Peptides against a protein of PDB entry 5HDT. Designs and how they scored, part 9

Target 1, 163 residues: chain A of PDB entry 5HDT
Amino acid sequence: MVVKTFMDMDQDSEEEKELYLNLALHLASDFFLKHPDKDVRLLVACCLADIFRIYAPEAPYTSPDKLKDIFMFITRQLKGLEDTKSPQFNRYFYLLENIAWVKSYNICFELEDSNEIFTQLYRTLFSVINNGHNQKVHMHMVDLMSSIICEGDTVSQELLDTV
Target 2, 163 residues: chain A of PDB entry 5HDT as posed
Amino acid sequence: MVVKTFMDMDQDSEEEKELYLNLALHLASDFFLKHPDKDVRLLVACCLADIFRIYAPEAPHTSPDKLKDIFMFITRQLKGLEDTKSPQFNRYFYLLENIAWVKSYNICFELEDSNEIFTQLYRTLFSVINNGHNQKVHMHMVDLMSSIICEGDTVSQELLDTV

## One batch from the design tools (peptide; aimed at target 1 I107)

Design b1_p11_5_s4 (made by RFdiffusion4, then SolubleMPNN; from b1_p11_5, 5 letters changed)
Fold by OpenDDE base, seed 4:
Formats: sequence, structure tokens, C-alpha cells
Structure b1_p11_5_s4 (fold): chain B 163 residues (1-163), chain A 11 residues (1-11)
Amino acid sequence: as target 1 above (163 residues)
Amino acid sequence: KVFKMLPPLPK
């Protein structure tokens, strides 16, 4: 129910956005980010991605540390893209498509640890990308990475070494 | 698409 709620919510629905704000904040709690079930974590990641989409251009999470935790969390979930035959692949695809299209990671430019976040993102994407992925997956991965390079003022040397 | 992208960072 929660997943569907955020997935179907419109960005222009201000009343609903206000109503579910507390739920959005709760979903970013350690309880969910550190949930022992891998499938639950993926579901949480998708919800968080939708939250970033819905509340764009500014996320409801005000803590820089929390934002870092969230994006590091989302990055870890992207590892699931490696297995294209997984029953959960479509949900991993949803996550990738969402964050790539919304450019959610661009929020991280305001964070002190942005380079760390981007480095981990790039390492993760390059670790999972393979010839078994279709062109859509490849496109989203490239879009996600290139947007950060093009829009960022500076990136770490480590990040540049991965490109 | 359905998404509204985050605004690009100014350069």
C-alpha cells in the first residue's frame, strides 16, 4: 500500500504531499535503511526514489547526514541490477529509471561528502553493468553518471578515474 | 514522461 501510494502520487498534489510527509520521513529511518530483508530494502529504495521525485526540486529530508545515508543506501541497492534474471530486476530497473530521470543525486551537490557519494555510485554502476543489460538500462546508467559530471563544478580524481 | 526533473545546477 505504501509503495503504491508514493508510486502513484502526483508531484502537483500539494495536499497529499503534506499528508504523507511524516511517512516519507519515517521511511528514511534506520529501521528501514538497515532492514535485514533485501527485498524490503529494495522496496524502501523505490519509495525513497519516488519521494525525491514527488518533492522535487527539494527533498523533505533536511539533515545532510540523513541525505547522505539515503543516497548511500540507494547506491547499495543498485548492485541488484547485476543479475538481469532476478525476479526483482524489474524493481531494480524502476529504481534506476527513476533516479536517472529525476536526477535525484544532484541534490548531493549540496552535501559536504558529495564526492564520496558520487564515487560510490560510479563504482557500483560500473561493477554491475554488463552486456546482458538492454539499451534502456545502459542509457539510464549513462544518463545518471553523465549528468553528475556535466552539472557538477568539481569531481574527485577518483571519480574521474572511473570515467 | 511523468517525472519532473530536478533543476540543473548553475555553472
Scores: peptide ipSAE 0.028, ipTM 0.662, DockQ to the pose 0.107
OpenDDE base, seeds 1, 2, 3, 5: peptide ipSAE 0.024, 0.025, 0.023, 0.027; ipTM 0.647, 0.661, 0.652, 0.661

Design b1_p11_6 (made by RFdiffusion4)
Pose (drawn by RFdiffusion4):
Structure b1_p11_6 (pose): chain A 163 residues (1-163), chain P 11 residues (1-11)
Amino acid sequence: as target 2 above (163 residues)
Amino acid sequence: STPSTPKYHPS
């Protein structure tokens, strides 16, 4: 249910944002990022993605250590894109479609471990893409990775090599 | 409408 309200919420709704702000900060808790249940991490990942959409360009989570945990957690969930036969696939697709449209990973440009995050993201996307994915999956991945290069400060040799 | 791109803001 929380996924639906965060999905339908708008950047304009200042009222609902101030209300659900405490829940948004809580969903990033370590209890969720490391929950052993696959279905829970997926739902939490979709929420954190819209939480970044709703509150842009000013995200609620300010701690850089915590901000790092989130985007590495999201990258681990993008592994789910590989199984195109799973009933949960369309939810992994929604996650990919969201962070691609929002350019949420650009928030990591200011983090000290940005290169590790972007490198692990690139490796993951190139390791999950297969003949089961339609062109929309290919398109979203390019949108996601293009923004990191075009709008980033630099491109390390390590990140360039993953391409 | 296209959403704004998130940026890091310290506390």

Design b1_p11_6_s1 (made by RFdiffusion4, then SolubleMPNN; from b1_p11_6, 6 letters changed)
Fold by OpenDDE base, seed 4:
Formats: sequence, C-alpha cells, structure tokens
Structure b1_p11_6_s1 (fold): chain B 163 residues (1-163), chain A 11 residues (1-11)
Amino acid sequence: as target 1 above (163 residues)
Amino acid sequence: AKPAVPKYVPA
C-alpha cells in the first residue's frame, strides 16, 4: 500500500508531498533499512527511490549521515540484479531504472563520504552485470555509472581503479 | 519517452 502510494504520486502533487512527508522520513529509519526480510528491504528501497523522484530536486532527508545510510542501503539492494530469473527481478529493475533516470545518486556529491558510496555502487554494479541482462538493464547501469563519472567534480583513485 | 521532470543535478 505504501509502495503504491509513492509509485503513483507525481512531483507536482504538493499537497500530497506534504501529507506523506512524515511517512517518507519514517521509511528511512533504521527499522526499515535494517529490516531482516530481504523482500521487505527491496520494497523499502523502491519506496525510497520513489521518494527521491517525487521530491526532486530536494530530497526530504536533511541529515548527511542519513543520506549516506540510504544510498549505501540502496546500493546493497542492487546486488539482487544478479539473478535475472528471480521472481523479484522486476522490482530490482524498477529500482535500477528509477535511480538511473532520477539521478538520485547525484545527491551524494554533497556528502563527505561520496567516494565511498560511489565506489561501493560501482563494485556492486560490476559484480552483477552479465550477458543475461537485456538491453534496458545494461542501458540503465551504464547511465547510472556514466552520470557519476561525467558529472562528478572529483573522483577518488579507488573509484577510477574500479571503473 | 518519459516526460521531462526535475532531476538531481550535482552542486
């Protein structure tokens, strides 16, 4: 139900955005980010991706530490892209498509630990990318990685070594 | 094609 709420919401729905702001903040709590159920964590990640989309260009999360936790969390979920035959693959695809299109990881450029976040993202993507992925999946992966490389002001040597 | 909507841009 929460997933559907954010998925169906538009960026210009100002009244709805204000109404569900508290819910958006709660979804980023440790309770959800550290939920023991893998499928629940995936749903949470999709909701967070939608929240970034809806509130763009200003994410509702103001704490740098919280933002880091969120993106590290999303990055961990992307590991699920490795199994193209998983019943949850469509949701992993949705997550990838969303974050690539919205460019939500660009928020990380303002974070102290941006290089750590991007390094983990690249390592994760390269670990799961395979020839079994269709053209759209590959396109989103490339878009996500290239956006960070091309738009980033500074990139650590570790990140460059990963690319 | 998806409509043009606000996205996140590096500072």
Scores: peptide ipSAE 0.418, ipTM 0.809, DockQ to the pose 0.224
OpenDDE base, seeds 1, 2, 3, 5: peptide ipSAE 0.405, 0.414, 0.412, 0.417; ipTM 0.810, 0.810, 0.796, 0.797

Design b1_p11_6_s2 (made by RFdiffusion4, then SolubleMPNN; from b1_p11_6, 6 letters changed)
Fold by OpenDDE base, seed 3:
Structure b1_p11_6_s2 (fold): chain B 163 residues (1-163), chain A 11 residues (1-11)
Amino acid sequence: as target 1 above (163 residues)
Amino acid sequence: MEPLVPKYVPA
């Protein structure tokens, strides 16, 4: 399984990283990002998050447009955190934990549309955060948001209004 | 998670 392959891979697995690089690139294609099945899209998001982790600090995606598409896509998947009782919640949690720990959204600081991406991320997080989430979920959300605010050079007025 | 290589940082 592709998902398990990337989950179990380490950063120092150079031969494996090279072997699966083409697969990593294809997972970011429109075919997967616009897949009609929401469960498939969640799995794709988790794979992309793992790819960012494995290839850190140099993600294999170099196109600014593609990077924007990927992070907007990941942001949309985070909406699934709203239902803590969903059978897919553990995968949504994994996605959140990964992106918070890896700080993959820091890649967006190099993009022209960084403020748009961060604004959508914050709006999404605030729309799903609730008292039903355990402390770990809250911790990851706070860690993710605080990192972007503290490390960003500029923040749009729209983002400031959201926070 | 235990990284061998640094995580992403702002540019």
Scores: peptide ipSAE 0.347, ipTM 0.783, DockQ to the pose 0.308
OpenDDE base, seeds 1, 2, 4, 5: peptide ipSAE 0.318, 0.033, 0.282, 0.300; ipTM 0.781, 0.684, 0.767, 0.781; seed 2 fails the geometry check

Design b1_p11_6_s3 (made by RFdiffusion4, then SolubleMPNN; from b1_p11_6, 6 letters changed)
Fold by OpenDDE base, seed 5:
Structure b1_p11_6_s3 (fold): chain B 163 residues (1-163), chain A 11 residues (1-11)
Amino acid sequence: as target 1 above (163 residues)
Amino acid sequence: SKPKVPKFVPA
């Protein structure tokens, strides 16, 4: 299973990282990012989050356009956090926990469209945050947002207006 | 083994 493969892999698995590098690249293709099945897209997002964790601090994706597509894609998946009673909520939680811990969105600071990506992220998080979420979910959301604001050299006025 | 760096640092 692809999801389990990346979930169980660590940064020191050099031969495995080399072996699955092509798979990591293929998971970022339009075939998967635009997959018609919502549950498949969630699994893809979790895999991508794990890939960033495994290859940190060096992302295997070299194209700025591809990186933008990936983070816009992950941002769209976070909308699934809105329903705490969803059968897939635990996977959405995993995605949130991962990206908050790994700080994968910090990769976006090197992209020309970083402000667009961050703006969409904040809008998405504020749209789904509610009192039904437990403290851990709130903590990860706050960690994710505060890290970007505090560590970013420049924040657009549009992003500031969102906060 | 190599030290783990699980977090990305801003550019």
Scores: peptide ipSAE 0.261, ipTM 0.781, DockQ to the pose 0.229
OpenDDE base, seeds 1, 2, 3, 4: peptide ipSAE 0.223, 0.247, 0.233, 0.238; ipTM 0.789, 0.796, 0.786, 0.793

Design b1_p11_6_s4 (made by RFdiffusion4, then SolubleMPNN; from b1_p11_6, 6 letters changed)
Fold by OpenDDE base, seed 5:
Structure b1_p11_6_s4 (fold): chain B 163 residues (1-163), chain A 11 residues (1-11)
Amino acid sequence: as target 1 above (163 residues)
Amino acid sequence: SKPAVPKFVPA
């Protein structure tokens, strides 16, 4: 089980990190990012979030274009937070909690299209946030958004208008 | 083992 493998892996497991590096790279391929199964895409997103956690503070993905694809992909998955009654909600919660705690989106600050990524993230979060979410969900959403605004050197006017 | 650095920070 690939999901369990990355979920249980520690940052200091150097030999294991090296062993699964190729798998981490393959998980970011178009085959997985554009997988037709929605549940598979969610699992892929969780794996990618764990990969960022495990390899922090250095992402194993070196291509700016690939990093953009990954974060746009993760952003799309966060739409699943809208339905709190979904059987998959716990995995969406895991994804949100992970990316908020790890601050993985901070990787995007070095990307040319960072403002596009952040804008899409904020639009997505505001589109799904509702009073039905518990306090923890709201907290993670706020932490995620606040970190980007406070730690970023510059943000676009479009992003500010979204907030 | 290396110390854990769980979070990303801006450059």
Scores: peptide ipSAE 0.297, ipTM 0.784, DockQ to the pose 0.222
OpenDDE base, seeds 1, 2, 3, 4: peptide ipSAE 0.295, 0.236, 0.289, 0.126; ipTM 0.797, 0.781, 0.802, 0.737

Design b1_p11_7 (made by RFdiffusion4)
Pose (drawn by RFdiffusion4):
Structure b1_p11_7 (pose): chain A 163 residues (1-163), chain P 11 residues (1-11)
Amino acid sequence: as target 2 above (163 residues)
Amino acid sequence: SYKMTTGKKPH
């Protein structure tokens, strides 16, 4: 249910944002990022993605250590894109489609461990892509990775090598 | 502020 409201919410709705702001900060809790249930981490990942969409360009989570935990957590969930036969695939696709459209990972440019995050992101996307994915999956991955290069400060040799 | 896309997301 929380996924639906965060999906339908708008960047304009200042009222609903101030209301759900405390829940948005809570969903990033370590209880969720490390929850052993696969279905819970997926739902939480979709919420954090829209939470970044709704509050842009000013995200609610300000702690860099915490901000790092979230984007690495999201990268681990993108591994679910590989199983195109799973009933949960379309939800992993929604997650990919969202962070691609929002360019949420660009928040990491300011983090000290940005290169580790972007490198692990690139490796994951190149390791999950297979013949089961339509062009929309390919397109969203390019949009996601292109923004990191075009709008980033630099490209390390390690990140360039993953390509 | 972060370098991100803003506006009504299409469906």

Design b1_p11_7_s1 (made by RFdiffusion4, then SolubleMPNN; from b1_p11_7, 3 letters changed)
Fold by OpenDDE base, seed 2:
Structure b1_p11_7_s1 (fold): chain B 163 residues (1-163), chain A 11 residues (1-11)
Amino acid sequence: as target 1 above (163 residues)
Amino acid sequence: SYKMVTGKRPK
């Protein structure tokens, strides 16, 4: 199982990182990003989050367009946080916790379209945040948003108005 | 321990 493999891999496993590099690249293909199954797309997002964790601080994806596609994809999956009673909520929580702790979105500061990515992220988070979320979910959402504000030097007024 | 992506990476 690919999902479990990446979940258990740490950043110091250089041999494993090299072994699974091609798989990491394939997971970012349109085949997976546009997979018709919603549950599969969530699994793909979790794998991509783990890939960013494992290869931090460098992403294995060298194309700016591909990186943008990936983070826009991950952002879309975060909409699943809206239903706290969903059977898939724990996996959405894993995705949120991972990207918040790793600060994976910080890679986007190197992208020309970083403002678009961050704007969509904030809009998505504020669209799904509700009082049904426990303290941990709220904390990760806040950490994710605050880390971008703290590290960013070119944040648009539109983004600030959203916050 | 885990490394985090912090700030802008060197260009």
Scores: peptide ipSAE 0.240, ipTM 0.798, DockQ to the pose 0.132
OpenDDE base, seeds 1, 3, 4, 5: peptide ipSAE 0.039, 0.042, 0.042, 0.043; ipTM 0.708, 0.723, 0.724, 0.729; seed 3 fails the geometry check

Design b1_p11_7_s2 (made by RFdiffusion4, then SolubleMPNN; from b1_p11_7, 3 letters changed)
Fold by OpenDDE base, seed 3:
Structure b1_p11_7_s2 (fold): chain B 163 residues (1-163), chain A 11 residues (1-11)
Amino acid sequence: as target 1 above (163 residues)
Amino acid sequence: SYKMNTGKRPR
């Protein structure tokens, strides 16, 4: 119910955005981010991606530490893209497609630890990319990385050397 | 400042 609700919601519905704000905040709690079930964590990541989409250009999370935790969490979930034959691959694809199109990681430029977040993202993407992925997956990965490079004026040389 | 795409991508 929760997953479908956020997935079907658009940014023009201000009344619905206000109604589900508390739910959005609860989904970022340690209870969900550190949930022992990996399938639940994937669902949480997809919901968080939709939350960033719905509330763009501003995140409903006010704590820089919380935002860092969320994006590090999402980054860890992207490791699941490595197995194209997984029953959960479609949800991993949805996560990738969403964050790439929304450019949700651009919020991280306001964080002091943005370099750490982007470094982990790039390392993760390069570790999971393989010839088994179709062209769409590759394009979304490239789009995601390119958007960060284009927006960032303070990206570390170390990160650029990995590209 | 950074930019984000808003809404939902058409399918």
Scores: peptide ipSAE 0.418, ipTM 0.888, DockQ to the pose 0.689
OpenDDE base, seeds 1, 2, 4, 5: peptide ipSAE 0.412, 0.400, 0.416, 0.414; ipTM 0.888, 0.884, 0.887, 0.887

Design b1_p11_7_s3 (made by RFdiffusion4, then SolubleMPNN; from b1_p11_7, 3 letters changed)
Fold by OpenDDE base, seed 3:
Structure b1_p11_7_s3 (fold): chain B 163 residues (1-163), chain A 11 residues (1-11)
Amino acid sequence: as target 1 above (163 residues)
Amino acid sequence: SYKMNTGKRPK
């Protein structure tokens, strides 16, 4: 499957990266981002997270608008972290762990609408974080937010007021 | 410029 293929791929697999580039581009189409099935959207988000990992430090997506759509899409999927008893929680955890470790949201610093993306991310994380989450989930959430603060050097007052 | 971790995290 496509999901397993990207999960098992390493950054130094240059031949494989070239082979699956077109597939990576198609996964960011509106067909997948606006898919009516929430489980499909979660799988797409995990694949996109792996794509950012594999192609780091450069995303294969050339359109700033497309990158914005992707990260807003991933942010919306993170809302699923609120239900720790969900059958899909392990995939939500994978998504969080991946984007936190890779620091994939750092790509957004070159986007004009980076502040909007980070604002939505922080709002989402604080809306789902609770004492029912284990220490690993909390750690990844903190790592994700900290990486953005550290890389950005400064945080806008508007973002601080939103949090 | 921004930094990202690359590859897979060691298990």
Scores: peptide ipSAE 0.409, ipTM 0.887, DockQ to the pose 0.693
OpenDDE base, seeds 1, 2, 4, 5: peptide ipSAE 0.407, 0.392, 0.408, 0.406; ipTM 0.888, 0.883, 0.887, 0.886

Design b1_p11_8 (made by RFdiffusion4)
Pose (drawn by RFdiffusion4):
Structure b1_p11_8 (pose): chain A 163 residues (1-163), chain P 11 residues (1-11)
Amino acid sequence: as target 2 above (163 residues)
Amino acid sequence: STPPAPKWHPS
């Protein structure tokens, strides 16, 4: 249910945002980022993605250590894109489609461990892509990775090598 | 409408 409301919410709805702001901060709790259930981490990942969409360009989570935990957590969930036969695939696709449209990972440019995050993101995307993915998956991955290069400060040799 | 990309802001 929380996924649907966060999906349907708008950046304009200041009322609903102030209301659900405390829940948005809570969903990033370590209880969720490390929950052993695969279905829970997926739902939480979709929420954190829209939470970044709704509150842009000013995200609610301000702690850099915590902000790091979230985007590494999301990268681990993008591994689910590989199984195109799973019933949960379209939800992993929604996650990819969202962070690609929102450019949520650009928030990591200011983090000290930005290179580790972007490098692990690139490796993951190149390791999950297969013949089961339509061109929309390919397109969203390019949009996601292109923004990090074009709008970033630099490109390390390590990140360039993953390409 | 396309949303603006998020940016980190310190507390």

Design b1_p11_8_s1 (made by RFdiffusion4, then SolubleMPNN; from b1_p11_8, 4 letters changed)
Fold by OpenDDE base, seed 5:
Structure b1_p11_8_s1 (fold): chain B 163 residues (1-163), chain A 11 residues (1-11)
Amino acid sequence: as target 1 above (163 residues)
Amino acid sequence: SKPPAPKFVPA
């Protein structure tokens, strides 16, 4: 089980990190990012979030275009937070909690299209946020958005207008 | 328990 492998992996497990580096790279391929199964895409997103956690503060993905694809992909998965009654909600919660805690989106600050990524993230979060979410969900959403605004030096006016 | 992992920060 690939999901369990990355979820249980320690950041200081250098030998294990090296062993699964190729798998991490393959998980970011178009085959997985554009997988037709929605549940598979969610699992892929969780794996990618764990990969960022494990390899922090250095992402194993070196291509700016690939990084953009990954974060746009993760952003699309966050739409699943809208249905709190979904059987997959716990995995969407895991994804949100992970990216908020790890601050993985901060990788995007070095990307040319950072403002596009952040804009899509904020639009997605505000589209799914509702009073039905518990306090923890709201807290993670706020933490995620606040971190980007407070730590970013080149946040566009368009993004600020969205907030 | 695992120690806190390093987090990503702006460059």
Scores: peptide ipSAE 0.272, ipTM 0.791, DockQ to the pose 0.211
OpenDDE base, seeds 1, 2, 3, 4: peptide ipSAE 0.233, 0.246, 0.219, 0.243; ipTM 0.776, 0.783, 0.773, 0.778

Design b1_p11_8_s2 (made by RFdiffusion4, then SolubleMPNN; from b1_p11_8, 5 letters changed)
Fold by OpenDDE base, seed 4:
Structure b1_p11_8_s2 (fold): chain B 163 residues (1-163), chain A 11 residues (1-11)
Amino acid sequence: as target 1 above (163 residues)
Amino acid sequence: MKPPAPKFVPA
């Protein structure tokens, strides 16, 4: 499975990174980002998160528009964190853990629409936070949000109002 | 999860 392939790959696996680069690019296509199956979209999001991890600090996606699409897509998937009892929660957790750990959203600081992306991220996270989440989930959410605030040069007032 | 080295940082 594609998800397993990227999940098990290391950053220093240069040959593998080159081998699967085209696949990584294809995973960011509209076909996958707009896939009608919610579970498929989640898997795609996890793959994208792993791709950012593997290729860090250089994202393989060169188009600012594509990067925006990807992060808006990932942000939308995080809505699935709201239901801690869902069968796919562990995969949503993986997504959250990954993006928080990798700091992949820091790529967005290079984008003109960074404030839009971060605003949507924060709105999404605050919309899904609930008492059913354990300490680890809360920690990752806080880490994700705090990293952006602390490391970003500018944060929109709209985003600050969300916090 | 294996930590990335290096991680992404703002420019």
Scores: peptide ipSAE 0.206, ipTM 0.772, DockQ to the pose 0.286
OpenDDE base, seeds 1, 2, 3, 5: peptide ipSAE 0.178, 0.199, 0.200, 0.184; ipTM 0.763, 0.771, 0.770, 0.767

Design b1_p11_8_s3 (made by RFdiffusion4, then SolubleMPNN; from b1_p11_8, 6 letters changed)
Fold by OpenDDE base, seed 2:
Structure b1_p11_8_s3 (fold): chain B 163 residues (1-163), chain A 11 residues (1-11)
Amino acid sequence: as target 1 above (163 residues)
Amino acid sequence: KKPPAPKFVAA
């Protein structure tokens, strides 16, 4: 399983990182980002999150447009956090935990369209956050949003007014 | 649980 392979890989596995680099690049293709199966898209998002973790602090994706597509894609998947009773909730939790811990969205500060990405992220998080979420989910959401605000000198006033 | 690892920071 591709998902399990990346989950078990660490940042010091240099030979494995090199071996699976091409796979990592192909996972960001439109074939996967626009896959018709919702569960497949979630798995792809988790894989991409793991790829950022494994290759940190250097992302293997060099195209600004591709990076934007990836983070907009991940943001769309986070809407699945709205249903805590979903059989896929644990994977949505994993996605949230990963991106909050790795601070993968901080890559977006180097992108021209960073404000669009962050705005969409915050809108998504505020749309799904509810009292049904446990303390850990709330913690990761706060960590994710706080990190971006604290490090974002270029964050738009519109986003700041929303928070 | 998870060991310390490099994280992304703002540019």
Scores: peptide ipSAE 0.208, ipTM 0.770, DockQ to the pose 0.202
OpenDDE base, seeds 1, 3, 4, 5: peptide ipSAE 0.197, 0.201, 0.034, 0.164; ipTM 0.766, 0.770, 0.692, 0.755; seed 5 fails the geometry check

Design b1_p11_8_s4 (made by RFdiffusion4, then SolubleMPNN; from b1_p11_8, 6 letters changed)
Fold by OpenDDE base, seed 3:
Structure b1_p11_8_s4 (fold): chain B 163 residues (1-163), chain A 11 residues (1-11)
Amino acid sequence: as target 1 above (163 residues)
Amino acid sequence: PAVPAPKFVPA
């Protein structure tokens, strides 16, 4: 299984990383990013998050447009965090925990549309955050937002208004 | 993640 493969892979598995590089690239195709099934999209997002973890600090995706698509896609999946009773909540949590720990959104600082990406991320997080979330979920959300503000030189007025 | 690993840092 693709999800299991990437989840169990570590960063120093060079032969495996080379073997599955083509698969990693294909997972970022429009076929998967625009898949009609929301559960499939969530699995894709988790795989992409794991790919960033495995290949850090050098992501295998080099196209700025593709990177923008990926992070806008991941941001959209985070909307699923709003329902803590969902059967898929643990996977949404995994996604949040991963991107917060890996700091994968830091890749966006080199993108022209970084402020758009961060604005959408903050809007999404503030949209879904609620008292039903435990302390760990809140911590990851705060870590994610704080890291971006602290490591960014400047942020747009729109982002500041969102915060 | 449980195992420490390199993270992404802005340019």
Scores: peptide ipSAE 0.259, ipTM 0.783, DockQ to the pose 0.229
OpenDDE base, seeds 1, 2, 4, 5: peptide ipSAE 0.243, 0.240, 0.029, 0.239; ipTM 0.783, 0.784, 0.686, 0.767

## One batch from the design tools (peptide; aimed at target 1 V102 K103 I107 D153)

Design b1_p12_1 (made by RFdiffusion4)
Pose (drawn by RFdiffusion4):
Structure b1_p12_1 (pose): chain A 163 residues (1-163), chain P 12 residues (1-12)
Amino acid sequence: as target 2 above (163 residues)
Amino acid sequence: TSTATALPRNAK
């Protein structure tokens, strides 16, 4: 249910944002990012993605250490894109579609470990892509990775090599 | 220095 409200919420709705702000900060808790249940991490990942959409360009989570945990957690969930036969695939697709449209990963440009995050993101996307994915999946991955290069400060040799 | 960040969006 929380996924639906965060999906339907708007950046304009200042009222609902101030109300659900405490829940948004809570969903990033370590209880969720490391929950052993595959279905829970997926749902939490979708919420954190819209939470970044709703509150842009000013995200609620300010702690860099915590901000790092979230985007590495999302990268681990993008592994789910590989199984196109799973009933949960369309939710992994929603997650990819969302972070691609919002350019949420660009928040990491300021983090000290940005290169590790972007490199692990690139490796993941190139390791999950297969003949089961339609062109929309390809398109969203390019949108996601293109923003990091075009709008980033630099491209390390390590990140360039993953391409 | 890049100032790029997440883009404001309303639900589709």

Design b1_p12_1_s1 (made by RFdiffusion4, then SolubleMPNN; from b1_p12_1, 6 letters changed)
Fold by OpenDDE base, seed 2:
Structure b1_p12_1_s1 (fold): chain B 163 residues (1-163), chain A 12 residues (1-12)
Amino acid sequence: as target 1 above (163 residues)
Amino acid sequence: KSTAKPVARRAK
């Protein structure tokens, strides 16, 4: 129900954005980010991705620490892209497609720990990318990584070593 | 789909 609600919500739905703001904030709680069920965490990641889409270009989360936790959480879920035959692959694809299109990680440029986030993202993507992925998956991965490089003005040596 | 606006990097 929650997944469908955010997935179908438009950026111009101001009344709905206000109505579900509290829910968006609660979805970023440790209860959901540290949920013991892997499938639930994937659903949470998709919801968070949709929240970033809906509230773009401004995230409803004001805490830099919370934003870091969220993006590190989303990054960890992307490991599921490694198995193209997984029953949950389509949802992992949705997550990747969403964050690539929305450019949600661009929010991280305002964070002092942006290099850590981007480094972890790149390490994760390169660890799961393989020739078994279809063209669309490759495209989204490339789009995601290239957009960050193109818009970034400072890149750590650690990130450069990863790429 | 929609005319969604992506996140743009903010000027420093």
Scores: peptide ipSAE 0.207, ipTM 0.797, DockQ to the pose 0.108
OpenDDE base, seeds 1, 3, 4, 5: peptide ipSAE 0.188, 0.197, 0.176, 0.056; ipTM 0.786, 0.787, 0.790, 0.733; seed 3 fails the geometry check

